Peptides against a protein of PDB entry 5VVV. Designs and how they scored, part 21

Target 1, 276 residues: chain A of PDB entry 5VVV
Amino acid sequence: FLCGVVEGFYGRPWVMEQRKELFRRLQKWELNTYLYAPKDDYKHRMFWREMYSVEEAEQLMTLISAAREYEIEFIYAISPGLDITFSNPKEVSTLKRKLDQVSQFGCRSFALLFDDIDHNMCAADKEVFSSFAHAQVSITNEIYQYLGEPETFLFCPTEYCGTFCYPNVSQSPYLRTVGEKLLPGIEVLWTGPKVVSKEIPVESIEEVSKIIKRAPVIWDNIHANDYDQKRLFLGPYKGRSTELIPRLKGVLTNPNCEFEANYVAIHTLATWYKSN
Target 2, 276 residues: chain A of PDB entry 5VVV as posed
Amino acid sequence: FLCGVVEGFYGRPWVMEQRKELFRRLQKWELNTYLYAPKDDYKHRMFWREMYSVEEAEQLMTLISAAREYEIEFIYAISPGLDITFSNPKEVSTLKRKLDQVSQFGCRSFALLFDNIDHNMCAADKEVFSSFAHAQVSITNEIYQYLGEPETFLFCPTEYCGTFCYPNVSQSPYLRTVGEKLLPGIEVLWTGPKVVSKEIPVESIEEVSKIIKRAPVIWDNIHANDYDQKRLFLGPYKGRSTELIPRLKGVLTNPNCEFEANYVAIHTLATWYKSN

## One batch from the design tools (peptide; aimed at target 1 Y10 L82 V195)

Design b2_p14_2_s3 (made by RFdiffusion4, then SolubleMPNN; from b2_p14_2, 7 letters changed)
Fold by OpenDDE base, seed 4:
Structure b2_p14_2_s3 (fold): chain B 276 residues (1-276), chain A 14 residues (1-14)
Amino acid sequence: as target 1 above (276 residues)
Amino acid sequence: SEAEEFLKKYSESL
């Protein structure tokens, strides 16, 4: 069971010292996972093709080493979906080289994120792939196999919540393709019925699990505030039955952008996780 | 910006 934090918000990323402090807090609370997915890290999303500099490499190596020191699984995410051409072997090779660089930093766990992108393929991809889901699954499976089938590999679908599913969760052709074609060792990220789900009913997890043919990892936006920087979500982790735990592969909270605001959010997630 | 458009989509899903 993956339980911890995703740094997955828009806005100013956490500094390396905050991330190290997070790992210490996670270990202390018996949480085990950090997903590196800061939307405004240029080399994560907008400039995903760009290799890390020597200085950035040293920082990431230090961060990955710190996660290991605190027994926290460091998952490196990349979001190539804004402008990748899935059918272009040069793009696939560029993605491979980027993940090879991160593997050299000592990273062993990875994620491919296709959240917050249009459902449309370019003309070249439309000639090769039957749908956007087929293109995403093809590259995800190829990368997963290229990396030697790492123990933890995550996929974030473009339809990552109930409100983004067309026509709905159980009838989505996109999620059906993901469930049928994505290799079984790849985990699927999900935010619940909404992007920010006030509640995640058990029945909603049973519905999505049926179509994706696996238990999801919850990307939980309950404490996310990137969409409203005038608000801080200082309340407890709530609206999730402990009956979800045996039906999930994990829960990763995407909390407030303000690092110090997250004490209650993360601590109460840990209490929730240990209560099952 | 593209980020503002995604943040808007994010907020409209709330």
Scores: peptide ipSAE 0.083, ipTM 0.793, DockQ to the pose 0.119
OpenDDE base, seeds 1, 2, 3, 5: peptide ipSAE 0.050, 0.037, 0.056, 0.062; ipTM 0.774, 0.726, 0.776, 0.779

Design b2_p14_2_s4 (made by RFdiffusion4, then SolubleMPNN; from b2_p14_2, 8 letters changed)
Fold by OpenDDE base, seed 4:
Structure b2_p14_2_s4 (fold): chain B 276 residues (1-276), chain A 14 residues (1-14)
Amino acid sequence: as target 1 above (276 residues)
Amino acid sequence: SEAEKFLKEYSKKL
């Protein structure tokens, strides 16, 4: 069971010292996972093709080493979906080389994120792939196999919540393709019925699990505040039954952008996880 | 920025 934090918000990323403090807190609270997915890290999303500099490499190596010191699984995410051409072998090779670089930093766990992108493929991809889901699954499976089938590999679908599913969760052709064709060792990220789910009913997890043919990892936006810079979400982790735990592969909270605002959010997630 | 565009889309989908 993956339980911890995703740094997955838009806005100012956490500094390396905040991330190390997070790992210390996660260990202390018996949480086990950190997903590196800061939207405004240029080399994560907008410039996903760009290799890390020597200085950036040293920082990431230090961060990955710190995660290991605190027994926290460091998952490196990349979000190529803004401008990748899935059918272009050069793009696939560029993605491979980027993940090879991160593997050299001592990273062993990875994520491919296709969140917050349009469902439309370019003309070249439409000639090769039957749908956007087929293109995403193809590259995800290829990368997963290329990396030697790492123990933890995550996929974030473009339809990552109930409100994004067309026509709905159980009838989505996109999620059906993901469920049928994504390799079984790849985990699927999900935010619940909404992007910010006030509640995640058990029945909603049973519905998505059936179509994706696996238990999801919750990307939990309950404490996310990147969408409303006038608010801090200081309340407890709530609106999730502990009956979800045996039906999930994990929960990763995407909390407030303000690092120090997250004490209650993360601590109460840990309490929830231990109460099963 | 693209980030601001997606953030605005994200906030409308909430």
Scores: peptide ipSAE 0.091, ipTM 0.827, DockQ to the pose 0.160
OpenDDE base, seeds 1, 2, 3, 5: peptide ipSAE 0.058, 0.071, 0.072, 0.062; ipTM 0.810, 0.824, 0.794, 0.804

Design b2_p14_3 (made by RFdiffusion4)
Pose (drawn by RFdiffusion4):
Structure b2_p14_3 (pose): chain A 276 residues (1-276), chain P 14 residues (1-14)
Amino acid sequence: as target 2 above (276 residues)
Amino acid sequence: SEREEYIETVHSEL
């Protein structure tokens, strides 16, 4: 069961030294996972096709090392959603070559994120693929195979919270396609009824497990502050029923950008992780 | 920009 932090916000990402202290903290409080997905670390999203330079690689390896040294599972995320051409094989290949490079840093766990992308496709893609959801699942599956079908592997859908489902959660062509076509070994990230969910009703998640055909992984935006300059969140982890732990694969908290402000955010996530 | 669109989205939901 996956529990911990996702560094998945817009803005100045954390540095290696902050992430070491993060791992030591996750262990002192018995959490198991860290998802690397900062939006503005350019090679994660903006320049996803680009390989890490030599010194960048030294940094990632040293990072994946301290993750094992503290036994925190490290999941690497990549976001090709902005401009990838799903049908073109050169494009599919560059993704593998990039995911290969990171596999050789010590990485076993991977994620493909597709949040916040223009919903329709290029002229070339609309031929080979029936729908937008078809294209993503095809690549996500093909990639899931290539890496030797890894232990943990996450998929973040374009429709990743209740508000974002067209027309509703239950009878959505995008969501329908995912639950049926996406492989049973691939996890699905979900964010609650809204992007920043005030509460997560047990009925809403049971409802979601209907179409996704899985217990989804929560990308929790409760303490995220990247959207309002004036705002910071030092409150407890709240509005999440303890009765949820049995029904979910995990909860990764996407916290404040200011690293040291995240003490309460992670500790309260940790106490709640107990009690179920 | 992406960030601006994201901020607008969150503020509309709040």

Design b2_p14_3_s1 (made by RFdiffusion4, then SolubleMPNN; from b2_p14_3, 10 letters changed)
Fold by OpenDDE base, seed 3:
Structure b2_p14_3_s1 (fold): chain B 276 residues (1-276), chain A 14 residues (1-14)
Amino acid sequence: as target 1 above (276 residues)
Amino acid sequence: SLKEKMQKIVAEEE
């Protein structure tokens, strides 16, 4: 069971010292996972093709080593979906080289994120792939196999919550393709019925699990505040029954942008997880 | 983008 934090918000990423402090807290609270997915990290999303510099490499190596020191699984995410051409072998090779570099930093766990992108494929991709889901699954499976089938590999769908599913969760052709074609060793990220789910009913997890043919990892936006700079969510982790735990592969909270504000968010997640 | 995420979140609360 993956339990911890996703740094998955828009806005200023956390600094390396904050991330190391997070790992200390995660270990102390018996949490086990950190997903590196900062939306405004240039080489994560907008410039995903760009290799890390020597200085950036040293920082990432140090960060990954710190995660290992605290027994935290470091998952490196990349979000190529803004401008990748899925049918172009050069794009696939560029993604491979980027993940090879991160593998050299000692990273062993990875994620491909296709959240917050347009559903439209380019003309070249439409000639090769039957749908956007087929394109995403194809590259995800290829990368997963290329990396030697790492123990932890995550996929974030473009339809990552109930409200984004067309026509709905159980009838989504996109999620059906993901469930049928995504390799079984790849985990699927999900935010619940909404982007910011006030509640995640057990029945809603049973519904999505049926179509994706696996238990999801919850990307939990309950404490996210990137979408409203006037909000700070200091309340406890709530609206999630502990009956979800046996029905999930994990829970990763995407908390407030302000690192110092997240004590209650992360601590109450840890209490929830240990209450099962 | 953040703007697109914000618009989606607002549309979910309506």
Scores: peptide ipSAE 0.213, ipTM 0.868, DockQ to the pose 0.544
OpenDDE base, seeds 1, 2, 4, 5: peptide ipSAE 0.184, 0.200, 0.187, 0.195; ipTM 0.863, 0.869, 0.864, 0.866

Design b2_p14_3_s2 (made by RFdiffusion4, then SolubleMPNN; from b2_p14_3, 9 letters changed)
Fold by OpenDDE base, seed 2:
Structure b2_p14_3_s2 (fold): chain B 276 residues (1-276), chain A 14 residues (1-14)
Amino acid sequence: as target 1 above (276 residues)
Amino acid sequence: SLHEKMREIVEKEE
């Protein structure tokens, strides 16, 4: 069971010292996972093709080493979906090289994220893939296998919550393709009924689990505040029955952008997790 | 921007 934090918000990423402090807290609270997915990190998303510099590499190596020290699984995410051409072997090779570099930093867990992108494929991809889901699954499977089938590999679907599913969760051709064709060792991220789900009913998890043919990892935006710069979400982790735990592969909270605001959010997630 | 899009999406879902 993956339980911890995803740094998955828009806005200024956390600094390395904040991330290290996070690892200390995660360990203390018996959480086990950090997903590195800061949307506005330059080489994570917008410039995913760019290799890390020597200086950036040193920082990431240090960060990954720190996560290991605190027994926190460091999952490196990349979001190539803004402008990748899935059918282009050069693009696939570029992605492989980027993840190879991160592997050299000591990272062993990875995620491919296709959230917050347009559903449209380019002309070249339309000639090769029957759907956007097929394109995403193809590259994800290839990368997963290329990396030697790491123990933890996550996929974030473009339809990552109920409101993004067309026509709905249970009938989504996209999610059906993901469920049927994504290799079974790859975990699927899910956010619940909405982008910000006040509640995540058990029935909603059963529904999505059926179509994706696995228990999801929740990317939980309950404490996310990147969408409202005037608000801080300081309340407890709530609206999730502990009955979800046996039906999930994990929960990763995407909390407030302000690192210092997240004590209650993360602590109460830990309490929730341990209460099952 | 993507930030604006996300804000709009979240606000519509609330």
Scores: peptide ipSAE 0.046, ipTM 0.766, DockQ to the pose 0.957
OpenDDE base, seeds 1, 3, 4, 5: peptide ipSAE 0.045, 0.033, 0.043, 0.043; ipTM 0.764, 0.712, 0.761, 0.756

Design b2_p14_3_s3 (made by RFdiffusion4, then SolubleMPNN; from b2_p14_3, 9 letters changed)
Fold by OpenDDE base, seed 3:
Structure b2_p14_3_s3 (fold): chain B 276 residues (1-276), chain A 14 residues (1-14)
Amino acid sequence: as target 1 above (276 residues)
Amino acid sequence: SLHERMREIVAAEE
């Protein structure tokens, strides 16, 4: 069971010292996972093709080593979906080289994220792939296999919550393709009925699990505040029955942008997790 | 921006 934090918000990423402090807290609270997915980290998303510099590499190696020191699984995410051409072998090769570099930093767990992108494929991709889901699954499977089928590999669908599913969760052709074609060793991220789910009912997890043919990992935006500059949610982790735990592969909270505001968010997640 | 788009999406879900 993956339990911890995803740094998955828009806005200023956390600094390396904050991330190291996070790992200390995660270990102390008996959490086990950190997903590196900061939307405004340039080489994560907008410039995903660009290799890390020597200086950036040193920082990432140090960060990954710190995660290992605190027994936190460091998952490196990349979000190529803004401008990747799925059918272009050069794009696939570029993605492979980027993940090779990160693997050299000591990273062993990875994620491909296709959240917050348009559903349209370019003309070249339409000639090769039957749908957007087929294109995403194809590259995800190829990368997963290329990396030697790492123990932890995550996929974030474009339809990552109930409100994004067309026509709905149980009837989504996109999620059906993901469930049927995504290799079984790849985990699927999900935010619940909404982007910011006030509640995640057990029945909603049973519904999505059926179509994706696996238990999801919750990307939980309950404490996210990047979408509302006036919001600071300092309440406990709530609206999630502990009956979800046996029905999930994990829970990763995407908390407030302000690192110091997340004590309650992360601590109450840990209490929730340990209560089952 | 995508960030602004997400604000609109989340606001529409409330």
Scores: peptide ipSAE 0.272, ipTM 0.871, DockQ to the pose 0.959
OpenDDE base, seeds 1, 2, 4, 5: peptide ipSAE 0.253, 0.233, 0.252, 0.248; ipTM 0.867, 0.863, 0.865, 0.866

Design b2_p14_3_s4 (made by RFdiffusion4, then SolubleMPNN; from b2_p14_3, 9 letters changed)
Fold by OpenDDE base, seed 5:
Structure b2_p14_3_s4 (fold): chain B 276 residues (1-276), chain A 14 residues (1-14)
Amino acid sequence: as target 1 above (276 residues)
Amino acid sequence: SLHEKMREIVAAEE
């Protein structure tokens, strides 16, 4: 069971010292996972093709080493979906080289994120792939196999919540393709019925699990505030029955952008996790 | 901005 934090918000990324402090807190609270997915880190999303500099490499190696010191699984995410051509072997090779570099930093767990992108394929991809889901699954499976089938590999679908599913969760052709064709060792991220789910009913997890043919990892936006920087979500982790735990592969909270605001959010997630 | 997109996404769900 993956339990911890995703740094997955839009806005100023956390500094390395904040991330190290996070790892210390996660260990203390018996949480085990950190997903590196900061939307505004240029080489994560907008410039995903660009290799890390020597200085950036040293920082990431230090961060990954710190995660290991605190027994936290460091998952490196990349979001190539803004402008990747899935059918272009040069693009696939570029993605492979980027993840090879991160593997050299000591990273062993990875994620491919296709959240918050246009649903339209380019003309070249339409000639090769039957749908957008087929294109995404093809590259994800290829990368997963290329990396030697890492123990932890995550996929974030473009339809990552109930409200994004067309026509709905149980009838989505996109999620059906993901469920049928995504390799079984790859985990699927899900935010619940909504992007920001006030509640995640057990029945909603049973519904999505059926179509994706696996238990999801919850990307939990309950404490996310990147959509409204005038608000801080200081309340406890709530609206999730502990009956979800045996029906999930994990829960990663995507909390407030302000690092100092997240003590209650993360601590109460840990209490929730240990109460089952 | 990317923040605007996220605001629009969340606002459309309310």
Scores: peptide ipSAE 0.288, ipTM 0.870, DockQ to the pose 0.865
OpenDDE base, seeds 1, 2, 3, 4: peptide ipSAE 0.277, 0.279, 0.283, 0.274; ipTM 0.873, 0.872, 0.869, 0.870

Design b2_p14_4 (made by RFdiffusion4)
Pose (drawn by RFdiffusion4):
Structure b2_p14_4 (pose): chain A 276 residues (1-276), chain P 14 residues (1-14)
Amino acid sequence: as target 2 above (276 residues)
Amino acid sequence: SADKEAYEEAALAD
């Protein structure tokens, strides 16, 4: 069961030294996972096709090392959604070459994120693929095979919270396609009824497990502050029923951008991780 | 960026 932090916000990402202290903290409080997905670390999203330079690679390896040294599982995320051409094989290949490079840093766990992308395709893609959801699942599956079908592997859908489902959660062509075609070994990230969920009703998640055909992994935006300059969140982890742990694969908290402000955010996530 | 602005708008609306 996956529990911990996702560094998944817009803005100045954390540095290696902050992530080491993060791992030591996750361990002192018995959490198991860290998802690397900062939106503005350019090679994660904006320049996803680009390989890490020599010194960048030294940094990532040293990072994946301290993750094992503290036994925190490290999941690497990549976001090709902005401009990838799903049908073109050179494009699919560059993704593998990039995911290969990181595999050789010590990485066993991977994620493909597709949040916040223009919902329609290029002229070339609309031929080979029936729908937008078809294209993502095809690549996500093909990639899932290539890496030797890894232990933990996440998929973040374009429709990743209740508000964002067209027309509703239950009868959505995009969501219908995912639950049926996406492989049973691949986890699905979900964010609650809204992007920043005030509460996560047990009925809403049971409802979601209907179409996804899985217990989804929560990308929790409760303490995220990247959207309002004046705002910071030092409150407890709240509005999440303890009765949820049995029904979910995990909860990764996407916290404040200011690293040291995240003490309460992670500790309260940790206490609640107990009690179930 | 356009996606960041759209995200901010959706988050604040929440």

Design b2_p14_4_s1 (made by RFdiffusion4, then SolubleMPNN; from b2_p14_4, 7 letters changed)
Fold by OpenDDE base, seed 4:
Structure b2_p14_4_s1 (fold): chain B 276 residues (1-276), chain A 14 residues (1-14)
Amino acid sequence: as target 1 above (276 residues)
Amino acid sequence: SEEEERFREAALAS
């Protein structure tokens, strides 16, 4: 069971010292996972093709080493979906080289994120793939196999919540393709019925699990405030029955942008997790 | 809320 934090918000990423402090807190609270997915990290999303500099490499190596020191699984995410051409072998090779670099930093767990992108493929991809889901699954499976089938590999679908599913969760051709064709060792991220789910009913998890043919990892936006930086979500982790735990592969909270605001959010997630 | 979802969608589109 993956339980911890995803740094998955828009806005200023956490500094390395904050991330190290996070790892200390995660260990102390018996959480086990950090997903590196800061939307405004240039080399994560907008410039995903660009290799890390020597200085950036040193920082990431230090961060990954710190995660290991605190027994936190460091998952490196990349979001190539803004401008990748899935059918272009050069793009696939570029993605492989980027993930090879991160593997050299000592990273062993990875995520491909296709959240917050248009559902439309370019003309070249439409000639090769029958749907956007087929394109995403193809590259995800190829990368997963190329990396030697790492123990933890995550996929974030474009339809990552109930409201983004067309026509709905149980009938989504996109999620059906993901469920049928995504290799079984790849985990699927999900935010619940909504992007920010006030509640995640058990029935909603059973519904999505059926179509994706696996238990999801919750990317939980309950404490996310990147959409309204005037608000801080200081309340407890709530609206998730502990009955979800046996029906999930994990829960990763995407909390407030303000690192210092997240004590209650993360601590109460830990309490929730240990209550089962 | 629908408002929170719209704000996140707006943040995603920005």
Scores: peptide ipSAE 0.070, ipTM 0.776, DockQ to the pose 0.188
OpenDDE base, seeds 1, 2, 3, 5: peptide ipSAE 0.068, 0.059, 0.034, 0.066; ipTM 0.775, 0.764, 0.737, 0.767; seeds 3, 5 fail the geometry check

Design b2_p14_4_s2 (made by RFdiffusion4, then SolubleMPNN; from b2_p14_4, 5 letters changed)
Fold by OpenDDE base, seed 3:
Structure b2_p14_4_s2 (fold): chain B 276 residues (1-276), chain A 14 residues (1-14)
Amino acid sequence: as target 1 above (276 residues)
Amino acid sequence: SAEEERYRKAALAD
């Protein structure tokens, strides 16, 4: 069971010292996972093709080593979906080289994120792939296999919540393709019925699990505040029955952008997880 | 970005 934090928000990423402090807290609270997915990290999303510099490599190696020191699984995410051409073998090779570099930093767990992108494929991809889901699954499976089928590999769908599913969760052709074609060792991220799910009912997890043919990992936006800079979520982790735990592969909270604001969010997630 | 704005609108509608 993956339990911890996704740094998955828009806005200023956490600094390396904050991330190291997070790992100390995660270990102390018996949490086990950190997903590196900061939207405004240039080489994560907008410039995903760009290799890390020597200085950036040193920082990432140090961060990954710190995660290991605290027994935290470091999952490196990349979000190529803004401008990748899935049918272009050069794009696939570029993605491979980027993940090879991160593998050299000592990373062993990875994620491909296709959240917050347009559903329309380019003309070249439409000639090769029957749907956007087929394009995403194709590259995800290829990368997963290329990396030697790492123990932890995550996929974030473009339809990552109930409200983004067309026509709905159980009838989504996109999620059906993901469920049928995504290799079984790849985990699927999900935010619940909504982007910011006030509640995640058991029945909603049973519904999505049926179509994706696996238990999801919850990307939990309950404490996310990047969407409204006037909001700060200091309340406890709530609206999730512990009956979800046996029905999930994990829970990763995407908390407030302000690192210092997240004590209650992360601590109460840990309490929730240990209460099962 | 337009994608970030789509996320923000969805997150606020929830």
Scores: peptide ipSAE 0.582, ipTM 0.940, DockQ to the pose 0.918
OpenDDE base, seeds 1, 2, 4, 5: peptide ipSAE 0.050, 0.053, 0.062, 0.052; ipTM 0.777, 0.789, 0.795, 0.790; seed 4 fails the geometry check

Design b2_p14_4_s3 (made by RFdiffusion4, then SolubleMPNN; from b2_p14_4, 7 letters changed)
Fold by OpenDDE base, seed 4:
Structure b2_p14_4_s3 (fold): chain B 276 residues (1-276), chain A 14 residues (1-14)
Amino acid sequence: as target 1 above (276 residues)
Amino acid sequence: SEEEERYRKAALAS
């Protein structure tokens, strides 16, 4: 069971010292996972093709080493979906080289994120792939196999919540393709019925699990505030029955952008997790 | 919801 934090918000990423402090807190609270997915990290999303500099490499190596020191699984995410051409072998090779570099930093766990992108493929990809889901699954499977089938590999679908599913969760051709074609060792991220789910009913997890043919990892936006930086979500982790735990592969909370605001959010997630 | 629209708009505007 993956339980911890995803740094997955828009806005100013956390500094390395905050991330190290996070790992210390996660260990103390018996949580085990950090997903590196800061949307405004240029080499994560906008410039995903760009290799890390020597200085950036040293920082990431230090961060990954710190995660290991605190027994936290460091998952490196990349979001190539804004401008990748899935059918272009050069793009696939560029993605491979980027993940090879991160593997050299000592990272062993990875994620491919296709959240917050258009559902439309370019003309070249439409000639090769039957759908956007087929293109995403193809590259994800290829990368997963290329990396030697790492123990933890995550996929974030473009339809990552109930409200983004067309026509709905149980009938989505996109999620059906993901469920049928994504290799079984790859985990699927999900935010619940909504992007920001006030509640995640057990029945909603059973519904999505059926179509994706696996238990999801919750990317939980309950404490996310990047959509309204005038608000801080200081309340407890709630609206998730402990009956979800045996039906999930994990829960990663995407909390407030303000690192200092997240004590209650993360601590109460840990209490929730340990209550089952 | 207005929150989802704001989240998606923030996501698409960045």
Scores: peptide ipSAE 0.132, ipTM 0.837, DockQ to the pose 0.156
OpenDDE base, seeds 1, 2, 3, 5: peptide ipSAE 0.057, 0.061, 0.041, 0.063; ipTM 0.799, 0.800, 0.754, 0.797; seed 1 fails the geometry check

Design b2_p14_4_s4 (made by RFdiffusion4, then SolubleMPNN; from b2_p14_4, 6 letters changed)
Fold by OpenDDE base, seed 1:
Structure b2_p14_4_s4 (fold): chain B 276 residues (1-276), chain A 14 residues (1-14)
Amino acid sequence: as target 1 above (276 residues)
Amino acid sequence: SKEEEAYRKAALAS
């Protein structure tokens, strides 16, 4: 069971010292996972093709080593979906080289994210792939196999919550393609019925699990504040039955952008997880 | 919801 934090918000990323402090807290609270997915890291999303500099490499190596020291699984995410051409072998090779670099930093767990992108493929991809889901699954499976089938590999769908599913969760052709064609060793990220789910009913997890043919990992936006920086979400982790735990592969909270605001959010997630 | 629209708006503003 993956339990911890996703740094998945828009806005200023956490500094390396905050991330190291996070690992200390995660270990202390018997949480086990950190997903590196800061949307405003240029080399994560906007400039995903760009290799890390020597200085950035040293920082990431140090961060990954610190995660290992605190027994925290470090998952590196990349979001190529803004401008990748899935049918172009050069794009696929560029993605492979980027993930090879991160693997050389000692990273062993990875995520490929297709959240917050347009549903339209380019003309070249439409000639090769039957749908956007087919294109995404194809590259995800290829990357997963290329990396030697890592123990932890995550996929974030474009339809990552109930309200984004067309026509709905159980009838989504997109999620059906993901469920049928995504390799079984790849985990699927999900935010619940909504982007920010006040509640995640057990029935909603059973519905999505059926179509994706696996238990999801919850990307939990309950404490996310990137959409309204005038608000801080200081309340406890709530609206999730502990009956979800045996029905999930994990829970990763995407908390407030302000690192110091997240004590209650993360501590109460840990209490929730231990209550099973 | 207003929150989903705000979240998409944050995503599009970055």
Scores: peptide ipSAE 0.238, ipTM 0.872, DockQ to the pose 0.155
OpenDDE base, seeds 2, 3, 4, 5: peptide ipSAE 0.057, 0.040, 0.060, 0.071; ipTM 0.787, 0.765, 0.795, 0.796

